Peptides against a protein of PDB entry 8OXM. Designs and how they scored, part 72

Target 1, 371 residues: chain A of PDB entry 8OXM
Amino acid sequence: FKAEFRLAGGVNLPKIIDCVGSDGKERRQLVKGRDDLRQDAVMQQVFQMCNTLLQRNTETRKRKLTICTYKVVPLSQRSGVLEWCTGTVPIGEFLVNNEDGAHKRYRPNDFSAFQCQKKMMEVQKKSFEEKYEVFMDVCQNFQPVFRYFCMEKFLDPAIWFEKRLAYTRSVATSSIVGYILGLGDRHVQNILINEQSAELVHIDLGVAFEQGKILPTPETVPFRLTRDIVDGMGITGVEGVFRRCCEKTMEVMRNSQETLLTIVEVLLYDPLFDWTMNPLKALYLQQRPEDETELHPTLNADDQECKRNLSDIDQSFNKVAERVLMRLQEKLKGVEEGTVLSVGGQVNLLIQQAIDPKNLSRLFPGWKAWV

## One batch from the design tools (peptide; made by RFdiffusion4, then SolubleMPNN)

Design b1_p12_6_s4 (from b1_p12_6, 9 letters changed)
Fold by OpenDDE base, seed 2:
Structure b1_p12_6_s4 (fold): chain B 371 residues (1-371), chain A 12 residues (1-12)
Amino acid sequence: as target 1 above (371 residues)
Amino acid sequence: SRFEAILEELLA
C-alpha cells in the first residue's frame, strides 16, 4: 500500500488507495467505510452466474451480452474494499455536473440541472397529476444529450458505431438481469459508463428483490430507461438492437428458471446476507442530498438491535422470502399483472413501464427521472 | 465463499 490516499467524492468519503501487487502492478482500490459491501459482493456473484448463463447460450454469446462486474472484498459489516473501476465515470457526472456537464455544454438554453431538481422537489409531496405536469415541463425544457458521450470519446465513425452498439447491449443486458433480480436505486451516480468500452457498470447494489417498492417513495419502473439512457442508443432508441438484446437476455433467464430460483433461494435464506429493507436504510436512501459535496454528518445509526422476539422475526422473514421467490418465479414464467406473456410481450411491457412519464414522474426526485 | 461453492455445484 502507498502511504497516501485520496478522497473520492460522496457522503461516505471513500478513500482511494494505491496498492502494489505481488506482480509489481499498481492497482487502485476504493476503501468504503460505513457501507455494508456484503450485498454488493453477493450481487456481483449473481451477475457472474448470469454472465455464465449468457455465455452458454449461442445467441447471447454472439451478441456479447454481459453485465459488467467488479471485485468486492467485504472486510466487515461497515467496511470493505472495491476494485476501482479505472476509466469509468458516473453517467450523472458526465450529464449533469454543475460546471461542465453535457446538458450545460450542448443545451445551454435549457433548464439547469438545479432548476429541474428544484421544480421536482417543490412537487414531491403533491398529487401524481401535479408531479406529472411538472415532470413534462421539466422534460420539455431539459432535452437529452447522452448521444454526445460516444461522439466525444470515439472520433472514428466505425469505432463510434461499434461502441454505441456495445452501450446498447450493456443497457439491455443490465436492464433485464436487474429486473429479474429486482434491482433498485438506479440513480445516475449508481451507474458508471466505461470510457473505453462504452459499457455500463452498476454499483451500490443495496436495493434488490424489489425492496425499492417498499421505500417511502416507491420505485415505479423496472429499470432505468430514461431519455438520456435512450439517447445514448442513437436514432433507433429502444427499437431494434436494444429490444432484441432484451428479448434474448429474457429468453436465457426464463430458460434458466430452475437454476435462478435455486440460487436466489439459497441467498434469501443465507443468514449472512441482509437483503431486507429497514426504516433507517430507507431514510438514508431518500434523504441523501444529491450534491455529494455537502458533508452531512453521517448519523451514526446506532445498531439498536430491535430485540423483536426471534420467533416473530423468523416467521415474518420467511413470509417475505417466500413472496420474493413467488414473484421471481412469476417473472421467469412471464407472468405480469396476472397475465402470462411471451418473451416479446413481457419485454415490450417492461420497456413501456420504464419509459412511461407517469411512472417516471412518481419517482423520488433524487433518482433524477428527467435525466 | 459458501455461495461460490453452491454456484459451482449448480453450474457444474
Scores: peptide ipSAE 0.009, ipTM 0.596, DockQ to the pose 0.022
Fold by OpenDDE base, seed 3:
Structure b1_p12_6_s4 (fold): chain B 371 residues (1-371), chain A 12 residues (1-12)
Amino acid sequence: as target 1 above (371 residues)
Amino acid sequence: SRFEAILEELLA
């Protein structure tokens, strides 16, 4: 290990360290403290399995459909080491950085990211109609700019075209696999983009198996397909390449039903894998910036009093696990809202749900659905 | 791990 470290920023102050391997190669590592990386590690293994299924299929292999993965080594319930994704940036940092974000650079007369967030926070406790109206006003005065990512990074037109295709394929693959696994909390800081490949890297996988639907403000979209995400695909948007890649990914997932169910069943019943949403985690994920002052969770609350009857907890847990497995089986059969859909019908429904401004307007303001 | 062994069997 080198003696020097850098801070990556954020509340938990993760440390970037450089390690020299026994092979003499330097490797960057991210050391997270006070964070349970077990869920990230498990979800990365599931993504690797999905990638294996996608590589076995000729149609998805030809399209190079993959989810970008990173190495996770959990060291304890509160610490671990991540492979630092060198050459990646959070899409939120590129788009809505306060000083030099792409929205400010390309759309200087639009609302600021702060003004948009403030307007949506003011209506957070209001009706769905009032949220929708304010969301539409925000969207009208905050136009997408993510097309400029590939234009800034890739000056050669042929390279630019190939990278935009790689981006679109990455969004499609991660959206469908993320939907099947019920991946939530897809805010703009939890999605990185690789500055060389234009592929997405999904991080912070702590909301899975549709546990985002039981948050105080429930998640209303199957994946992130916001206006900037679509703008990055170029003029065709969700049509053509994106739709076809979603359909081919969904086809492989549905044809791998038994394998996926068996793996998820083993994970759901692993006593070391805490995938359930707890009230403290829910509060942390949807905490308001104004509430930062009081709720330092002094996680010094004694482990003793939550000895609620183990039997009632186990029965409730088993019923939740069974419901997750049943819903996963429905998704893999193409059952949506009690109707069996074709692959094309299911993918179309998911795209429509993800881009619906009524669904987007209902999300927690911290998710930044207008970006 | 038991999970790795199951993954190897399912991926074989």
Scores: peptide ipSAE 0.007, ipTM 0.563, DockQ to the pose 0.021
Fold by OpenDDE base, seed 1:
Parts: structure tokens; sequence; C-alpha cells
Structure b1_p12_6_s4 (fold): chain B 371 residues (1-371), chain A 12 residues (1-12)
């Protein structure tokens, strides 16, 4: 370990450390000291399993369909070491950085990211109709720019084309795997893009198994497929490569139903893996930027009153786990809204749900569904 | 972990 560290920023002040391995290779690591990394570690293992299934299938292997993974070593309930995703940038940083974000650079006359957020926060407690109208106004005055990521990073036209395809495949794979695992929408800072591969890396996997649907503002999309995410695919958008890669990924997932169910069952009943949404976690995930000042986690809430009978907690937990497994089985059978769909029908429904401006307008404004 | 062993067995 080098004696020096850098701060990565954010509320938890994670430390970037440089380490020389026994192989003489320098490796950058992120040390988190306030986060439980067990969920991230578990989800990385599930992603590795999904990758193994995708590599066994000829059609997904030929398409190089993979979900990007990183190494996670949990050290305690509040500390761990992450592989630092060197050569990645958060898509939110590229798109909506206040100084040099792509929206500001390419669309200087559009609304600022702050103006968009303010407009959507003002209607957060309003009707769905009012949210939709304001979302449409925001979208009209905040046009997608993510196409410029590949254009800036890959100047050779042949490389640019291949990297745009790699991006599209990465979005497709992560969207379908993310849907199966119930990751839901993803904050723009929790999606990294690799500046060399154009592949996405999903970080901070603290919402899984559709627990985003029980947030104070419930998730309304199966995965993040916002206008900028689509713009990065180029002129075909969700059609052609993206759709076909989603269908081929979904086909492999559905054909691997038994394996996926068995693995997720083991995870859901692991006493060391708390995947359930708690009220404090829900509040943290949907905090307003203005509320950051006062929540000193006085975690001195006496553990005394939550002695609900251990039996009633265990029964409630088991009932939630069973419901998650049932819903996972439905997804893997293509059961959507009580109807059995083909792979193409299911993928089409999911794409339509993810791009629907009515669904996007209902998301928590902090997740920036207009980006 | 027990999970890693089950994963290895299921992925074998």
Amino acid sequence: as target 1 above (371 residues)
Amino acid sequence: SRFEAILEELLA
C-alpha cells in the first residue's frame, strides 16, 4: 500500500488508495468506511453467474454480451475495499457536470441540469398529470447529448462504430439482467462508462429484488433507459442491436430459470445478506439535496422497541423472500401483468415501460429521469 | 462462503 490516499468525494468520503500487488502491478482501490459492501459483493457474484450463462450460449457469446463486474471485498458491516474502476466516468458526471458537462457544452441554450431538477422537484408532490406536463417541458428544453461520448472518445470512425455497438450491447445486457434481479432505475452517478471499452459498470447495488418499488417514491421503470441512455446507441435507438441483444439475453435468462432461482433462493435466505429495504436506507436513497445538512445519523435509536417478536420478523422476512422468488419465477416464465409473453413480447413490454415518459415523469426527481 | 461453494457447484 502507498502511504498516500485521495478522496473520491461524496458524503461517505471513500478513500482511493494505490496498492502494489505481489505481482508488482499497481492497482487502485477504493476504501469505503461507512457503507455495507456485502450487497455489492453478492450482486457481483450473481453478475458473474449471469456472465457464465451468457458465455455458455453461442448467440450471446458471439455478441460478447456481458455485465461488467468489479472486485468487492467486504471487511465489516460498514467497511470494505472495492476495485477502483480505472478509466471509467459516471455517466452523470459526463452529462450533467456543472462546469463542463456535455449538456452544457453541446446544448448551452437548453435548461441547466439544476433548472430541470428544480422544475421536477416543484411538482414532486403534485398529480401524475402535472408531473407529466412538467417532465415533457423539461424534456423539450433538455435534449439528449450522450451520442457525443463515443464521438469525443473514439475519433476513428470504425472504432467509433464498434464502441457504440459495445455500449449498446452493455446497456442491453445490464438492462435485462438488472430487470431479472430487480435493480430497477439506476442513479446517473451509479452507472459508470468505461472510456476505453464504452461498456457500462453498475456500482452501488443497494437496491435489488424490486425493493425500489417500496421506496417513498416507487420506481416505475424496469431499468434505466432514459433519453441520454438511448441517445448513446445512435440513430437506431432501442431498435435493431439493442432489442436483439435484450431478446438474446432474456432467452438465456429464461432458459436458465432453475439455476437462477436456486442461486437467488440461497441469497435471499442467507442470514448474512440483508437485501430488504429499511426506512433509513429508503430515506437516504431519496434524500433531497437541501436535507443533507441535518441528518447526523444519531443511530442511537434504541434497538429496544424493534423487539417485535423474532417469530413475527422471521415470518415477515420469509413472506417477502417468497414473494421475491415468485416474482422472479414469473419474470423467467415471461409472465407480465398476468399474461405469458414470448421473449420478444416481454422485451418489447419492458422497453416500452422503460421509455414511457409517463413512467419516467413519476420517478424520484433526484434520479434525474430527464437525463 | 457457503454461497460461493454452491455457486461453484452450480457453475461447474
Scores: peptide ipSAE 0.010, ipTM 0.577, DockQ to the pose 0.022
Fold by OpenDDE base, seed 5:
Structure b1_p12_6_s4 (fold): chain B 371 residues (1-371), chain A 12 residues (1-12)
Amino acid sequence: as target 1 above (371 residues)
Amino acid sequence: SRFEAILEELLA
C-alpha cells in the first residue's frame, strides 16, 4: 500500500488508497468508514448470479446483458474495502457538478442544479399536485444532456454507436434486475458510468428488497429511468433496444424463479445480513443538507432501548421477510397490482411507472428526479 | 462462503 491516500468527496470521507498487487499491477481501493459494506458484498454476489443466468441464455448472452460488478471486502460492521471502479465517474458528477457539469456546459440558460434542488425542497412538504407542478416547471427549465457523454468520449461514429448500445443494454439489465431485487436509493451519485465501456456500475446497495418504500419519503419508481438516463440512449429513448433488453432480462429472471427465490430466502434469513430499514438509516438517507451542521455526535442515545421483547422483534422480522419473498415471487410470476402480466406487459408497466412525472415528482429531492 | 457453495450448487 502507498502511504498516501486521497479523500473521495462526501459526508463519510471515504479514503482512496493505492495498492500494488503481487502481480505488479497498481489497483485503487476505496476504504469506506461508518458504512456497512456487507449489504453491498451480498448484493454483488446476487448480481454475479444474475450475470451467470444471463450468460446461460442465448438471447441475453448475444446482447451481452450484464450488470457491472465490483469487489467488496467488508472489514467490520462499519468499514470495508471496495475495488475502486477505475475509469468510472458518478453520473451526477458528469451531469450536475457545481463547476463544469454537462447541464451547465450545454444548457447554460437552464436552471442551475442548485435552483432545481431548491425549488423541489421548497415543495417537499406540500401536496402531490404542488410537487408535480413545480417538478414540471423544473423539467421544462432543465433539459436533458446525457447524450453528450458518449459524444464527448467516443469521437468515432462506429464506436459511438456501439458504446450507446452498451449503455442502453447496461441500463436495461440493471433496471430489471434492480427491480426484481427491489433496489432503491438510485440517486445520481450511486450510479457510476464507465468512461471506456459506457456501462453503468451501481454502488451503495444498502436499500434493497423494496425498503425504499418505507423511507419517510417513499420511493415511487421501480428504477432510475429519468430524462438524462433516457437521453443517453439516443433518439429512440426507451423504445427499441432498451425495451427489448428489459424484456429479455425479465424473461431470464422469470424463468429462473426457483433459483432466485432460494437464494434470496437464504439471504433474508442470514442473521449476518441486515437488510431491514432502521429509523437511523432512514434519517441518514433523507437528511437535509442544512441539518448536517447541528448533528454533533453528542446525542448520547442513552435513550431507552425499548426492550421490545426479542420475540416481537423476531416475529416482526419474519413477517417482513415473508412479505419480501411473496413480493419477489409475484414479480417473478409477472403479478402486478393483482394482475398477471406477460413479460412485455410487465416491462411496459415498469417503464411507464419509472418515467411518470407524477411518480418522479414525489421522490425525495436528494434523489434528483429531474436529472 | 455458505452462500457461494449454495450458489455453486444451484448454478451447477
Scores: peptide ipSAE 0.009, ipTM 0.576, DockQ to the pose 0.021

Design b1_p12_7_s1 (from b1_p12_7, 7 letters changed)
Fold by OpenDDE base, seed 4:
Structure b1_p12_7_s1 (fold): chain B 371 residues (1-371), chain A 12 residues (1-12)
Amino acid sequence: as target 1 above (371 residues)
Amino acid sequence: DNIIKELEELLK
């Protein structure tokens, strides 16, 4: 390793290190502490399997439908090394960076990202009706700008068009696979965009198997398909390329039901893979900026021997795993709300759910559903 | 082993 490290931004201050391989090549790596990277590593393996399924199908292969993966090496339950995604930027950094975000640059008269956050936080404990009204006001005064990403990065019109298509295909693939795996909504800092390929890289995969639905503010969307995500697709929005790529991805997933169920079953029962949502993780994921001051990390793990009978824990775990598998089977059969849907019907329902401002207005304000 | 220790020291 080189003796120098750089801090990557973020709460856990991950360290960027340069490593010289046995091949003499320098490789940039991200070292995370205090994070369990096992879930990220497992989800990367599942994404690789999904990619293998997508490459076997002629229609998805022709469309180059793939989920971008990164290398993860868990070192302990609280540490690991990730591949540094060189040439990627968080979509949140591009969109809503306080100094030079695209919203500020292209829409200087709109509400600031801070004003939007404040307005939505003020109604966080209010009715769904009040949340919806304020969300609509925020959306009216915070217009999408993510179309400018491809326009800034790709000056040649032919390249721009191809990269916008690559982006749209990447969103479609990650949305459908993310839905199948129950990744839910994704914080804008946990979606990277590659500045060369326009493909998305999903990082920090700490919520899977619909565990976002059991958060203090439950997820209400199947995947992130916010106004800026849609704006990045250009004038067609969710129609045409996006919809067709979702349908073709869903078709491959549904036709691979047995394989996906078998893989997920093995993972759910792996004692080394804790995918369950715990209260501390839930609090961390939905922490308020005002509450950051008091969480001294002095939770010594030692004292709460809550001797819950091992049998009751195992029975509760098995029932959660069974419910996850049942719901996965339903998704792969096209069962939505007790109705069997065609691939097109299921994809349409998911798109409508993901773009519904009523669903978006109910999301945790920290995840910025107006972006 | 040494790599893990170096990384653990880097995480301190």
Scores: peptide ipSAE 0.018, ipTM 0.524, DockQ to the pose 0.034
Fold by OpenDDE base, seed 5:
Structure b1_p12_7_s1 (fold): chain B 371 residues (1-371), chain A 12 residues (1-12)
Amino acid sequence: as target 1 above (371 residues)
Amino acid sequence: DNIIKELEELLK
């Protein structure tokens, strides 16, 4: 290891370290402390399996539909090493960086990212109607700019067009697979974009199997398909390439039902894989930046071994696992709200749910649904 | 073991 490290930013201040391998190659690694990377490691394996299914199908293989994966090495229950995705940037860093974000550069007269966040935080405890009205006002005064990512990075028109298609395909693939797996916490810092490929890399996979729905502010969208995400697709938006890639991904997932159910069942019952949302994690994920000052967790991790009767925990766990498997089976059958949908019908419903400003307005303000 | 300990010390 080199003696020097860089901070990647964020609450836990993960350290970027440069390591020389036994092969003499320098590799950047992200060392994350105070976090359990076991869930990320498991979800990366599930993504690799999904990629294998997508590569077996001729239509998805021709479209190069893949989820970008990274290496995760959990070291302990509270530490691990991730492959640092060199040449990636958080979409939030590109869009809403405080000093030089794309919104500030291209829309200097729009609301600042801070003004948008403040307005949505002020209504966080208000009615859904008040949240919707303020969200619509924010959206009118905060216009999407993510189209400029590909325009800045890819100056050649033919390359620009190809990379915009790669982006659109990456969004489609990750959206559908993320929905099937119930991937949550898709805020703008948990989605990286590769500056060379224009493909998305989903990080921090700690909210899966629809556990985002049991957060203090429940998740109301199947995946991130916000206005900037759509703007990055260019003029066609959610139509044409995106929709077709979603449908082809969903078709492969539905046709792979037995394989997906078997793998997820093994994972849900693995005693080493804690996928359940705990109350402390739920509070942490939806903690306000202002509340960071007071909750020094004095991890006096001492005495509350609440010996919850092992029997009641196991019965509650098994009932949650069964419900997750049942819901996964429904999704893979195209059962939505008690109705069996075609692949096109299901994909259409998911797109409509993801872009609905009523659903977006109900999200936790830290998710930044206006971006 | 040593690498884990070095990384855990780096996280302190």
Scores: peptide ipSAE 0.016, ipTM 0.495, DockQ to the pose 0.036
Fold by OpenDDE base, seed 3:
Structure b1_p12_7_s1 (fold): chain B 371 residues (1-371), chain A 12 residues (1-12)
Amino acid sequence: as target 1 above (371 residues)
Amino acid sequence: DNIIKELEELLK
């Protein structure tokens, strides 16, 4: 290791270190403390398996459909090393940075990101109808700008077109695989974009197997397909390339049903892999800015001693695991709302659910569904 | 072992 480190911004103050490998190459790494990286490591292994399935299929291989992965090395239940994704930026930092975000630069007369968040927080406890009305007002006064990412980074028109295509393929692949695995918490800081490839990197994989649906404010969308995500695809939006890449990804997932079920079954019953949502994790993920003052529970080691009777915990866990496996099997059969859909029908339903302003308006304000 | 100890010391 080099003796010098840099702090990455954030509450947990992760340390960026430079390491010299046995091959003499320097590699940048992110060292996280007080964070359980086991779930990230497991989900990266599942993504690598999905990439192997996509690479074996001629149609998905020709389209270069892949999920971007990073190396995770868990060291303990509270520490690990991540490969630093050099040349990536959070989409939220590009779009809604307070000083020089793309919304402020390209749409200076629109609502600020803070004004949008405030308006949605004011209606958080109100009816779905009131949330929808305020969400539509926010969306009208906060227009998408993510098209400018590729325009700023790729000045050559042929390169620009290729990178916009790579972006659209990356969104499609990660959306469908993320839906199959029930990946949640897809807020604008948990999605990075690579400044060279225009591909997305999904980080913080701590909400999986539809555990986002049991949050205090349930997740109502299958994946992030918000207005800025769509704007990055260009004038065709969700039609043409995106839809076809979703369909081809879904075909490979459905045709790999036995392999995916076997892998997920092994993971769900692994006693070292805690994927279940707990009340403290749910509170942390949906903490209000006003509540920042009191409840930093330092997750002191001692709160694990809620010795609920081992038998009742085990029976409840097994029922949740069985329900997750059954729902995964339904998705891989194309069963949606009790109806068997074609690949095209299932992908269409998921796109409609993800772009529906009624679903988007119901999300937790911290998810920033207007971005 | 040594790498884990160096990383644990960096996290303190």
Scores: peptide ipSAE 0.017, ipTM 0.500, DockQ to the pose 0.031
Fold by OpenDDE base, seed 1:
Structure b1_p12_7_s1 (fold): chain B 371 residues (1-371), chain A 12 residues (1-12)
Amino acid sequence: as target 1 above (371 residues)
Amino acid sequence: DNIIKELEELLK
C-alpha cells in the first residue's frame, strides 16, 4: 500500500488508498469503515452468476448484455475494501451538480435541482393527487438532459451511436436483473456511469429482495427508469433497443429459474448475511439530507439485544425468507398481480410501472424521481 | 492476515 490516503466524501469518511499488486499494477481501493459490505459482496456474486447465464445464451451474448460488477472484500461486520470504479461518475453528479450539472448548463431557465426537491418535500406528507400535480409541474419545468452525456463524451458520430447503444443495453440488463433481485428504485448517486464505455455500475446494494417496499415511503417502481435515464437512450426512448434487451434478459432469467432460486435460497439462509430491513436502516435511508456523497452507507443497526425470544426471531426470519423466495419464483414464472404473463407482457408491465408519473410522484423525494 | 491488520490500522 502507498502511505498516503485520500478521503472520499461521506459521513463515514471512506479512505481511498493506492496499492501496487504483485503484478506491478497500481490499483485504487476504497476502504470503508462503519459499514457492512457483506450485502454488496453477495449481490456482486449474484450479478456474476447472472452474467454467466447471459453469456451462455447466444442472443444475450451477441447483444453483449452484462451487469457491471466491482470487487468487494468484506473485512469485518463494519469494514471492507471496495474496488475503486476508476473512470466512472455518479449520474447524479453529472446531472444535478450545483455548480456545473448538465441541467444547469443545458436548461438554465428550468427549476434548479434544489427548487424541485423543495417543491416535492413540501408535498411529501400530502395526498397522492397533490404529489402527482406537483410532480407534473416539476417535470414540466425540469426537462431531461442526459442525452448530452454521450454527446459530450463521444464526439465521433459512429462512436456516439455505439456508446448510446451500450448505455441502453446496460440500463436494460441492470433493470431486469435488478427487478428479479428486488433492488427497486436506485438513488442517482448510487448509479455510476463509465465515461469510456457508457455502461452503468450500480453501487451500495443495501436494499435488495423488495425491502424498499417496507421503507417509511415504500418504493413504487420495479427499477429506476426516470425521464433522464430514458433521455440517455435517445429519441426512441424505451422502444426498440431497450425493450428488446429487457425481453432477452428476462427470457434468460426465466429460463434459469432453478439456478437462480437455488443460489438465492442459499444466500437468504446464510447466517452471515443479514439482508432484512431493520428500522434504523430504514430511517437512515430516508432521513438524511442528500449527502452529496456517492455512497449512502447503510448503518446496520447495532443489534440492540432486544431479548426477542430466539424462537420468534427465527420464525419471523424464516417467514420473510420464504416470502422472498415465493415472490422470486413468481417473477421468474411471469406471475404479476396473480396473472401469468409472457416475457413481452411482463417486460411491458414493468416498463409501464417504472415510467408511470403516478408511481414516480409517490417515491421518497430525497431519491429525486424527476431526475 | 497482514493485509487485514494494515487495513484495520488504517481504519483506526
Scores: peptide ipSAE 0.014, ipTM 0.472, DockQ to the pose 0.030

